# Ledger of designs, part 313: peptides against a protein of PDB entry 8OXM

Target 1, 371 residues: chain A of PDB entry 8OXM
Amino acid sequence: FKAEFRLAGGVNLPKIIDCVGSDGKERRQLVKGRDDLRQDAVMQQVFQMCNTLLQRNTETRKRKLTICTYKVVPLSQRSGVLEWCTGTVPIGEFLVNNEDGAHKRYRPNDFSAFQCQKKMMEVQKKSFEEKYEVFMDVCQNFQPVFRYFCMEKFLDPAIWFEKRLAYTRSVATSSIVGYILGLGDRHVQNILINEQSAELVHIDLGVAFEQGKILPTPETVPFRLTRDIVDGMGITGVEGVFRRCCEKTMEVMRNSQETLLTIVEVLLYDPLFDWTMNPLKALYLQQRPEDETELHPTLNADDQECKRNLSDIDQSFNKVAERVLMRLQEKLKGVEEGTVLSVGGQVNLLIQQAIDPKNLSRLFPGWKAWV

## One batch from the design tools (peptide; made by RFdiffusion4, then SolubleMPNN)

Design b2_p27_8_s4 (from b2_p27_8, 19 letters changed)
Fold by OpenDDE base, seed 5:
Structure b2_p27_8_s4 (fold): chain B 371 residues (1-371), chain A 27 residues (1-27)
Amino acid sequence: as target 1 above (371 residues)
Amino acid sequence: SALEEMLKRLAAKRKKEFEEKFEEELK
């Protein structure tokens, strides 16, 4: 181990350490404290299984549709080593969190990231109508800039086009698989972009199986398809390549129903995999200081062994697990709002839900739906 | 900045090259 460590941004102050392997190669490792890395490890295995399904299909294989995975070695319930993807950056760091963020550089006369956040925090307890009006004002004065990521990193026009295509395919694959698995908490710090491949890496996978819908401020979108995410695709937006890649991914998922149900059933009943939302986790997720500067004292959640009486827990747990499996089966059949949809109809509904400013305006401000 | 103007000119050029290639990927 080198004596030098870097802090990666974010509330848990993950330490980046350089390790020399037995092969003499330097590898960056992320040491994340306080997060349950077991959830990330399990979800990475599910993503590897989804990648195997996508590689078996000729149409998804030709399009190189994959979810980027990373190695997780859980050391304890609250510590582990992540294989850090060298040359990844959080999309939030590139867009808004750096003093020289892309919004400030390309749109210096727009609202600052802080002004946008403050305006949305002021209306957090207001009506949905007031939230929508303020969100539209914020969006008008905070225009997307994520197109400049590929423009800065890839100067050659042919390479730029290929990387923008790789980005669009990565967004499509991760959006559809994330929807099927009910992946939540997709804020701008939980999505990394690879500076060499332009592919997305999803981290912090602790909100799964639609548990984001039972948060104090429920999640109202199936995946992150905000204005900057769409701007990174360029002039086509959600049409053409993105839509087709979503449809081909959804087709593979629907045709793999038995395999996906069996995998998720095994995971839901694994006593080592805590996927259920608890009140302390919900408070932690939605009380995160949105500004990196406020050292909120990490509430030492005292290990109050809430010895939840074992008997009442098991019946409530089984009913929640059954409901998750039923909802997964509905998604894999194309059942949305009691109607059976085609793959194209289901993908279209999900895109419309994800880009709807009424849904986006209702999200927790820390999700940064205007980015 | 001079960099922003260069990037805006590159964006306009790349937009045109992309429109041509996008018609090929829609076939």
Scores: peptide ipSAE 0.000, ipTM 0.282, DockQ to the pose 0.012
Fold by OpenDDE base, seed 1:
Structure b2_p27_8_s4 (fold): chain B 371 residues (1-371), chain A 27 residues (1-27)
Amino acid sequence: as target 1 above (371 residues)
Amino acid sequence: SALEEMLKRLAAKRKKEFEEKFEEELK
């Protein structure tokens, strides 16, 4: 182990540790806190199960629809090492790195990522109309560039085309699986892209089961399908390959209802899997950079006071778990807003919700919905 | 099914990790 660590960007500031293997190869490892590792490990297992369902279906297997998983290695009860996905980069780092981000490289006359964030933070407490207007101005002056990822990494046209399809399939699979599991909008630093496969890797799975809807700024999209995410698909955008892969993934999920409900039920009642949103976690996830100065990591919030109202907490927990299961059952039946939709209708609604600039303008500015 | 067996193994592993953790919190 090298003594040097880098902070991966994002809320939980995961420590990247470079480790030399017995083979002499350097491997980056992500070190996260206890609870984050458990959440990630649990969600990786759910993703493996979703992958098993996707591999059993001929249509999804032929399309190579998979959600990328990573190995979680618990080191101790309080620490673990995620085997970092070697050869991955955060989408946020590629797009909006301050030094060499793709927006700065390809669109030097557009607003900076900082200017966009500042404008959206200024209207954070304003009306939805004012947020929408500013978001549209930001979007007009911050044009998508993620198409250039595959163009930079894959110079051979045939390889480029295959990798763009792999990306599009990966976005579709992760979007639908993410919707079913209620992962919601994902921060751009919590979505990695593999530089060799063009497949996405979702990390930091601490918001699940639609708990993003109970954040101080509630999520308004079923998954991240921002302009850059769409631009990476190329000229067809959400049409054609993406839509068909979403539909085929949703078909497998809906046809696996009993299995998915049983899985999620076991997870929701697992005392080791803290999926509930607490106020401190909610504040942490949506803190302003300006507010970070006062919150010393009082990780020493004493375990003592939470013990007292076990019975009321248990009833509240059970009611939340039941609501999550009911909502999951609705999703798997295609029930949206009290209406039963076909797979195509449901996928269409989800895509429209995810790309709607009115929904995107209402997201927490820290999650950069314009990227 | 292989999935149910995987779930049972997962549940059993987590139960064991819980029991081990609970025993360590009792020490």
Scores: peptide ipSAE 0.000, ipTM 0.310, DockQ to the pose 0.021
Fold by OpenDDE base, seed 2:
Structure b2_p27_8_s4 (fold): chain B 371 residues (1-371), chain A 27 residues (1-27)
Amino acid sequence: as target 1 above (371 residues)
Amino acid sequence: SALEEMLKRLAAKRKKEFEEKFEEELK
């Protein structure tokens, strides 16, 4: 290990450590100090399996539809080493960094990222109508700028076009697979972009199987398809390439129903894979400034007391696991809100849900739905 | 700034080139 570390951006200030391997190669490693890297490791294996399914299909293979994966080496329940994707940046750091963020550079007369956050926090406990009005005001005064990412990084027009296509395909693939797996907590620090490939890397995979819906502020969108995410696709937005790539990904997922159910069933009953939402995890994910003062270092002791009511927890666990499998089967059949949809109909519904400002306005302010 | 205008012009040019190429990929 080198004595020097860099801080990756984000709330948890993950340490990027340059490690010299036994092979003499320097590898950048992200050391997460609070996240259960076992969840990330398991979900990376699921993404690799999904990538295998996508590579077997001719239409998805031709489109190079893949989820970017990274190597996770869990060291403990709460510590491990992520092989840092060299040349990635959090989309939040590019967009809303306080000093050099793209919003400040390209839209200096818009609201600051801090002003937007503050306005949405002030209405957090208000009605859905008040949240919607303030969200629309924030959106009007905070216009998308993510189109400039590819424009800054790729000067050649042909390369720029290819990378923008790669970005759009990456968003589509990760959105649909993320929806099938019920991946939550898709805030702007949990999505990295590769500065060379323009592909997305999803990190912090601890909110899966729709457990984001049972958070104190429920998740109301199937995936992140916010205005900046769409702006990165360019003038066509969600139409054309994005929609077609979503449909082709969904076709492969629906045609792989038995395989996906078997994989998820094994994971749900894996005693080493803690996918369930717990109150401490919920508090950590939706931490309010008021709650920062009560996080005493004593969080090491109480992991034993939550294990004691085993019998009622086990029945509740089995019922939750069964509901997750049932909902996964519905998604893979195209059952949405009790109706069987075509692949195009299902993808259309998911896109509409993800871009709906009413759904976006209801998200936890830390998710930054206006970005 | 002159830089912002140049970036906006570059953005508009690349936008047009993208629209043309995207229509070709839709066929």
Scores: peptide ipSAE 0.000, ipTM 0.291, DockQ to the pose 0.012
Fold by OpenDDE base, seed 3:
Structure b2_p27_8_s4 (fold): chain B 371 residues (1-371), chain A 27 residues (1-27)
Amino acid sequence: as target 1 above (371 residues)
Amino acid sequence: SALEEMLKRLAAKRKKEFEEKFEEELK
């Protein structure tokens, strides 16, 4: 198998690896291998467990707090996920799909999504100060429009209000559950919105257990709570419904500590669940245009893994797994930065971290923190 | 417990996915 890796250019396009089979047929394998679907399938089951916990609690049940799940049918990579996400659209497609995106439609004089991305890419290797300044300029000239999603889809004011509440609850639940599980890679193409329910569907769950923090550009936010995400909540923003739903979700998670630890422990030590960040995955997630030129190495994945002493891999793996469990236990106790916080204090800290433009400006430009 | 049942379902699903993969590699 000569795997000629043609990187299909473009930060947000699924890198189609054309694998030429021994039959001479180019099979477009998305690099998001069978393994990513397994990760998604596992994480969907964890979400179902979290939903079960949320449904058992009267306060979260009354608020209809659920994380949307999809049935991962391992048919084919994206098609199976997309088929089960019927009636959903990526928030990125709605917001920033070229000329038809909501930003272009509602804010035609703002920077284009491309201009924003270009500006942030130009400072990608610069200081945090320079990144922050450019991010603030981008944000000033790229104002949120996601409020218009519900306004376009739900013309009846009562339905519109209900759907905006459903959206807000979905963001809250998925944000807190996602934080507890350490879910990363929450770019605008990995979050779908249901066009009928206004609920979010999180896809591509391959960055979990805070493995986003060990990316070449570390993830600096606990979840996606960018300006458009907040704008979709309407005038109250992160206050009121969102905050209360986060708190109630966090209460259930913290009160379910033993259950969640047991679930995650079983998952971390499951040899069929590759959750670890590897250099190839990191490079795939955060590839720069500059890095395209050097990726001619036929890294036969097989030959380099085989030569690392199994013992050192296992010891390193176990130490990472233990650290993940310890950090999960801390989160479930409300330990943040060595301090035990109340549910309200913890949720407040997480919200502040997620909306902080200093944290957002440090993210990989492909994450589109200005959206 | 409902947890143990869910974990058993998880294990059974993964086992099945492994078996299906193994059968595909044998073809």
Scores: peptide ipSAE 0.000, ipTM 0.299, DockQ to the pose 0.021

## One batch from the design tools (peptide; made by RFdiffusion4, then SolubleMPNN)

Design b2_p28_1_s1 (from b2_p28_1, 19 letters changed)
Fold by OpenDDE base, seed 1:
Structure b2_p28_1_s1 (fold): chain B 371 residues (1-371), chain A 28 residues (1-28)
Amino acid sequence: as target 1 above (371 residues)
Amino acid sequence: EKKKKEEEYLKKLAEKIAKGLEEKFKQL
């Protein structure tokens, strides 16, 4: 290990350390403290398995459908080492960086990211109608620019076209796998894009199994398919390559129902895998900038004493786990709102739900559904 | 037959992932 470290920024100030392997290669590692990396490690293994399913199917293999994974080594319940995703940038950083974000560069006369956030925060407690109206005003004055990512990074037209297809395939695979696993909407900082491959890397997998639906502001989309995410696909948007890749991914997932259920069942009943939403985690995920009162969670280590009856907690946990498994089984059968859909019908419904400005307007403003 | 062998392999892969998770968590 090198003696020097860098800070990656953010609230938890993760440490980037460089190590030289026995192969003489330098590798960057992210050391997170106070974060439970177990959920990330588990979800990476689930993604590796989904990739194994996708590689076995001829149609998904020909389309190179994969979800990008990174190495996670948990060291404790609150520490671990991540393979640093070198050559990646958060899509939020590319799009809405305060200094040099693509929205500011390409659309200097549009609303600032701050103005958009402020407008949506002002209506956060208002009706769905008021949220929708303000969201439409924000969207009209904050036009998508993510098409420029591939145009900036890939100057050769043939490479540009290939990378735009790689991006579109990556979004499709991650969207459908993410829907099946109930990852929901993803914060723009938790989606990285690889500057060489144009593939997405999903990090911080702390919301899974539709636990985003039980947040104080519940998730209303099956996955992140915002206007910028769509704009990165180019002129065809969600039609053509994206839709076909979603359908082929969903076909593989549905045809692998028994395997996916067995794995998720083992994970849900693993006493070492805390996937449940707790009030503190919910508060952290939906903190308002105004609620940045100095609740340093002194998570006093002494909340060991709520040995409330193991039986009632266990029954409540088991009921939640069973409900998650039932909903996963429904998804894998194509059951949506009590109706059995074809793969094409299910994928169409999910796309429509994900792009619906009524659903997007209801999301937590901190997750920036206009980006 | 090919589908059954594929399902059986995927089941063994699931069990291997589950055991590999359990071993990783027991080493913590």
Scores: peptide ipSAE 0.018, ipTM 0.486, DockQ to the pose 0.019
Fold by OpenDDE base, seed 4:
Structure b2_p28_1_s1 (fold): chain B 371 residues (1-371), chain A 28 residues (1-28)
Amino acid sequence: as target 1 above (371 residues)
Amino acid sequence: EKKKKEEEYLKKLAEKIAKGLEEKFKQL
């Protein structure tokens, strides 16, 4: 390891360290403190398995459908080493988090990201109708620009076209697998895009198995398919390549039902895998930007040694695990709202749910559903 | 036969992932 480290931005101040391998290659590592990387490590293994399933199917293999994975080495319940996703940028950084963000560069007369967030925060406790109206106003005055990512990075038209297809395939694969695993919506900082491959890398997998539905502001979308995510696909949007890749991914997932159920069952009953939503995690995930200043959760280590008094907590846990397994089985059967759908019907429903402005307007404003 | 071998391999893969998860968690 080099003696020097860099801080990655963010509340937990992760340390970027450079490691020289025995091969003489420098490899950047991200050391996260205070984060439980076990969930990330587990989910990466599940993604590797999903990739194995996708590589076995001729139609998904032909399309090179894969979820990008990164190496996670948990060191403790509160620390670990991540492979730094070199040559990736958070989509939120490209779009909105920089003074030279794509929205500001390409749409200087639109609402600022801050104005959009403020407007949506003002209606956070309002009716669904008021949220929808303000969301539509925000969307009208904050037009998508993510098409420019591939245009900036890939100047050759043939390369640009290939990379836009790679992006679209990556979104499709991650969306469907993310839906099956119940990852829900994804914060724009937790989706990285590879600047060379145009593939997405999903990081910080702290919400899984539909635990986003039990957040203080429940998730209302099956995956992130916001306007900028769609804009990156180009003129066809969710039609053509994206839809077909979703369908082919869903076919593989549904045809792998027994395998997926068996794995998720093992994960859900793993006493060391804390996938359940807890109130502190829920607060952290849906904290207001204004409240970030004072609550350093000095989560003292010691209070999580609340010996789960085995009787009542275990019954509640088991009921949640059973419910997750039942819902996973439904998804893998194509059961949506009590109706059995074809792969095409299920994928269509999921796409419609994910792009519905009514669903998007109900999301937690901190996750920026207008981006 | 090919389908059965695929299912059996997928089960073994699931078990291998499960064990690999258990081992990783026991090391923490």
Scores: peptide ipSAE 0.014, ipTM 0.430, DockQ to the pose 0.019
Fold by OpenDDE base, seed 3:
Structure b2_p28_1_s1 (fold): chain B 371 residues (1-371), chain A 28 residues (1-28)
Amino acid sequence: as target 1 above (371 residues)
Amino acid sequence: EKKKKEEEYLKKLAEKIAKGLEEKFKQL
């Protein structure tokens, strides 16, 4: 290990450490403290299984549809080493870094990332109408720039085109797989981009199975498809390649229903896999910058033996697990709001939900829905 | 028949995942 560490951005302040392997190669590692990396490890296995399904199907294999995975080595219940994807950057770091972010570089006359966040925090407790109006004002004065990622990294036009396609395919695959698994907390620090492949790496997989919907500010989008995410696809946006890759991914997921249900059932009932949202986790994920001062997380999670009858906890858990399985089955059948949709209809609904400024304006300001 | 073999493979894979997690927890 090198003696120096860097902080990755975000609430958890994960330590980026450089490790020299026995092979003499430097490998960047992310040390997360206080995070349950077991959730990440389990979800990486689910992603590997989804990748196996995608590789078996000719249409998804031809399109090279894959969700990027990383190695998780849990070191304790609350610590572990992520084999950090060497050559990845958080999309938030590229886009909204206060000093050198792409928004500041390419749109110097737009609102700063801080001004946008401040405006959205001021209306956080306001009506949905007021949130929508301020969100639209923020969006008007904060125009997308993520197209410049591929333009900066890939100067050769043919390489640039292929990398933009790789990005678009990665967004599509991760969006649909993430939706099926109910992956939440997709803020700009939890999504990395590989600077060489232009593929996305989703990290911090602790909000799964739609548990983001039971947050104090519920998640209102199926995946992150914000204006910058779309801008990175280039001029076609969500149309053409993205839509087709979503549809082909959804086809594979729906055709693999029994497989995915069996896997998720095993995971939901695994006593070692705490996927449930708890109030402390909910508070932590939606903590205000003002609240940072008082919550020293003396997460002695050991001492709250609130002797709620074990029977009532188990019954409540089983009912939540059953509801998650039922909702997963609905998704895999194309059941949305009680209606059976075609793959194209379901994908279209999900895209519309994800890009709807009414849904985006309702998200927690820390999610940065304007980015 | 192919579906049943795929289900059985996936059950075995889930069991192998569970066992692999359990073994990793025993090494801590």
Scores: peptide ipSAE 0.011, ipTM 0.423, DockQ to the pose 0.020
Fold by OpenDDE base, seed 5:
Structure b2_p28_1_s1 (fold): chain B 371 residues (1-371), chain A 28 residues (1-28)
Amino acid sequence: as target 1 above (371 residues)
Amino acid sequence: EKKKKEEEYLKKLAEKIAKGLEEKFKQL
């Protein structure tokens, strides 16, 4: 281990450490403290299973549809080592870094990232109509720039085109698999981009099985398909490559229904896998900057075992687990809003839901739906 | 038949992953 470490940013200030392997290669590792890495480790195994399904299908294999995975080694209930993907950056750091973010560099006359966040926070307690109007004003004065990521990193036109396709395929695969698993909390710091492959790496997998819908501000989109995410695909946007890759991914997931249900059933009833949303986790995910001043994170987890009668906990847990399995089965059958859809119909509905400015305007301001 | 054997293999792989995770987390 080198004596020096870097901070990766974020609330938990994860430490990046450089390790020399027995092979003489330097490898970066991310040390997270205070986070339960068990959920990340479980979800990485589920992603590896999804990748196995995608590699077996000829159409998805030819398109190289994969979710980027990382190694998670839990060291305790609150600590572990993640394999840091060397040469990845949070999309939020590239786009909205206060000093030299792509929005500031390419759109210096647009609203600052801070002005956008402030405007959306001011309307957080307002009507959906007021939120929509302010979101549209923010979007008009904060134009997407993520196309410049591939243009800055890949100067050769043939390489640039290949990397833009790799990005688009990565967004499609992760969006559909993320939707099937009900993956939430897809803010701009929880999505990394690889500077060499242009593929996305999803981190912090602590909101799964649609538990983002039971947050105080419920999640209203199936996945992140915001204006910058779409701008990175180039001039065709969500049409052509993205849509076809979503459809082929969804086809593999729907054709693997029994396997996916069995995996998720085993995970939902695993006593060591806490996937349920608790009030403390909900407060942490949707904490307001005004509330940051008084809540010293004295997570005194006083293990006050609230002696909730073991019987009432088990019955409530089982009902939630059954509901998650039923909803997963519906998704894998193409049942949306009580209607059975084709793969193309289901993918189209999900794309429309994800890009709808009415849905985006209702998200928690910390999710940064305008980016 | 090949599809059924593939689904059974994936089911056994899922159970093996879940058990391997459970054993890993019981050792922590």
Scores: peptide ipSAE 0.018, ipTM 0.468, DockQ to the pose 0.020

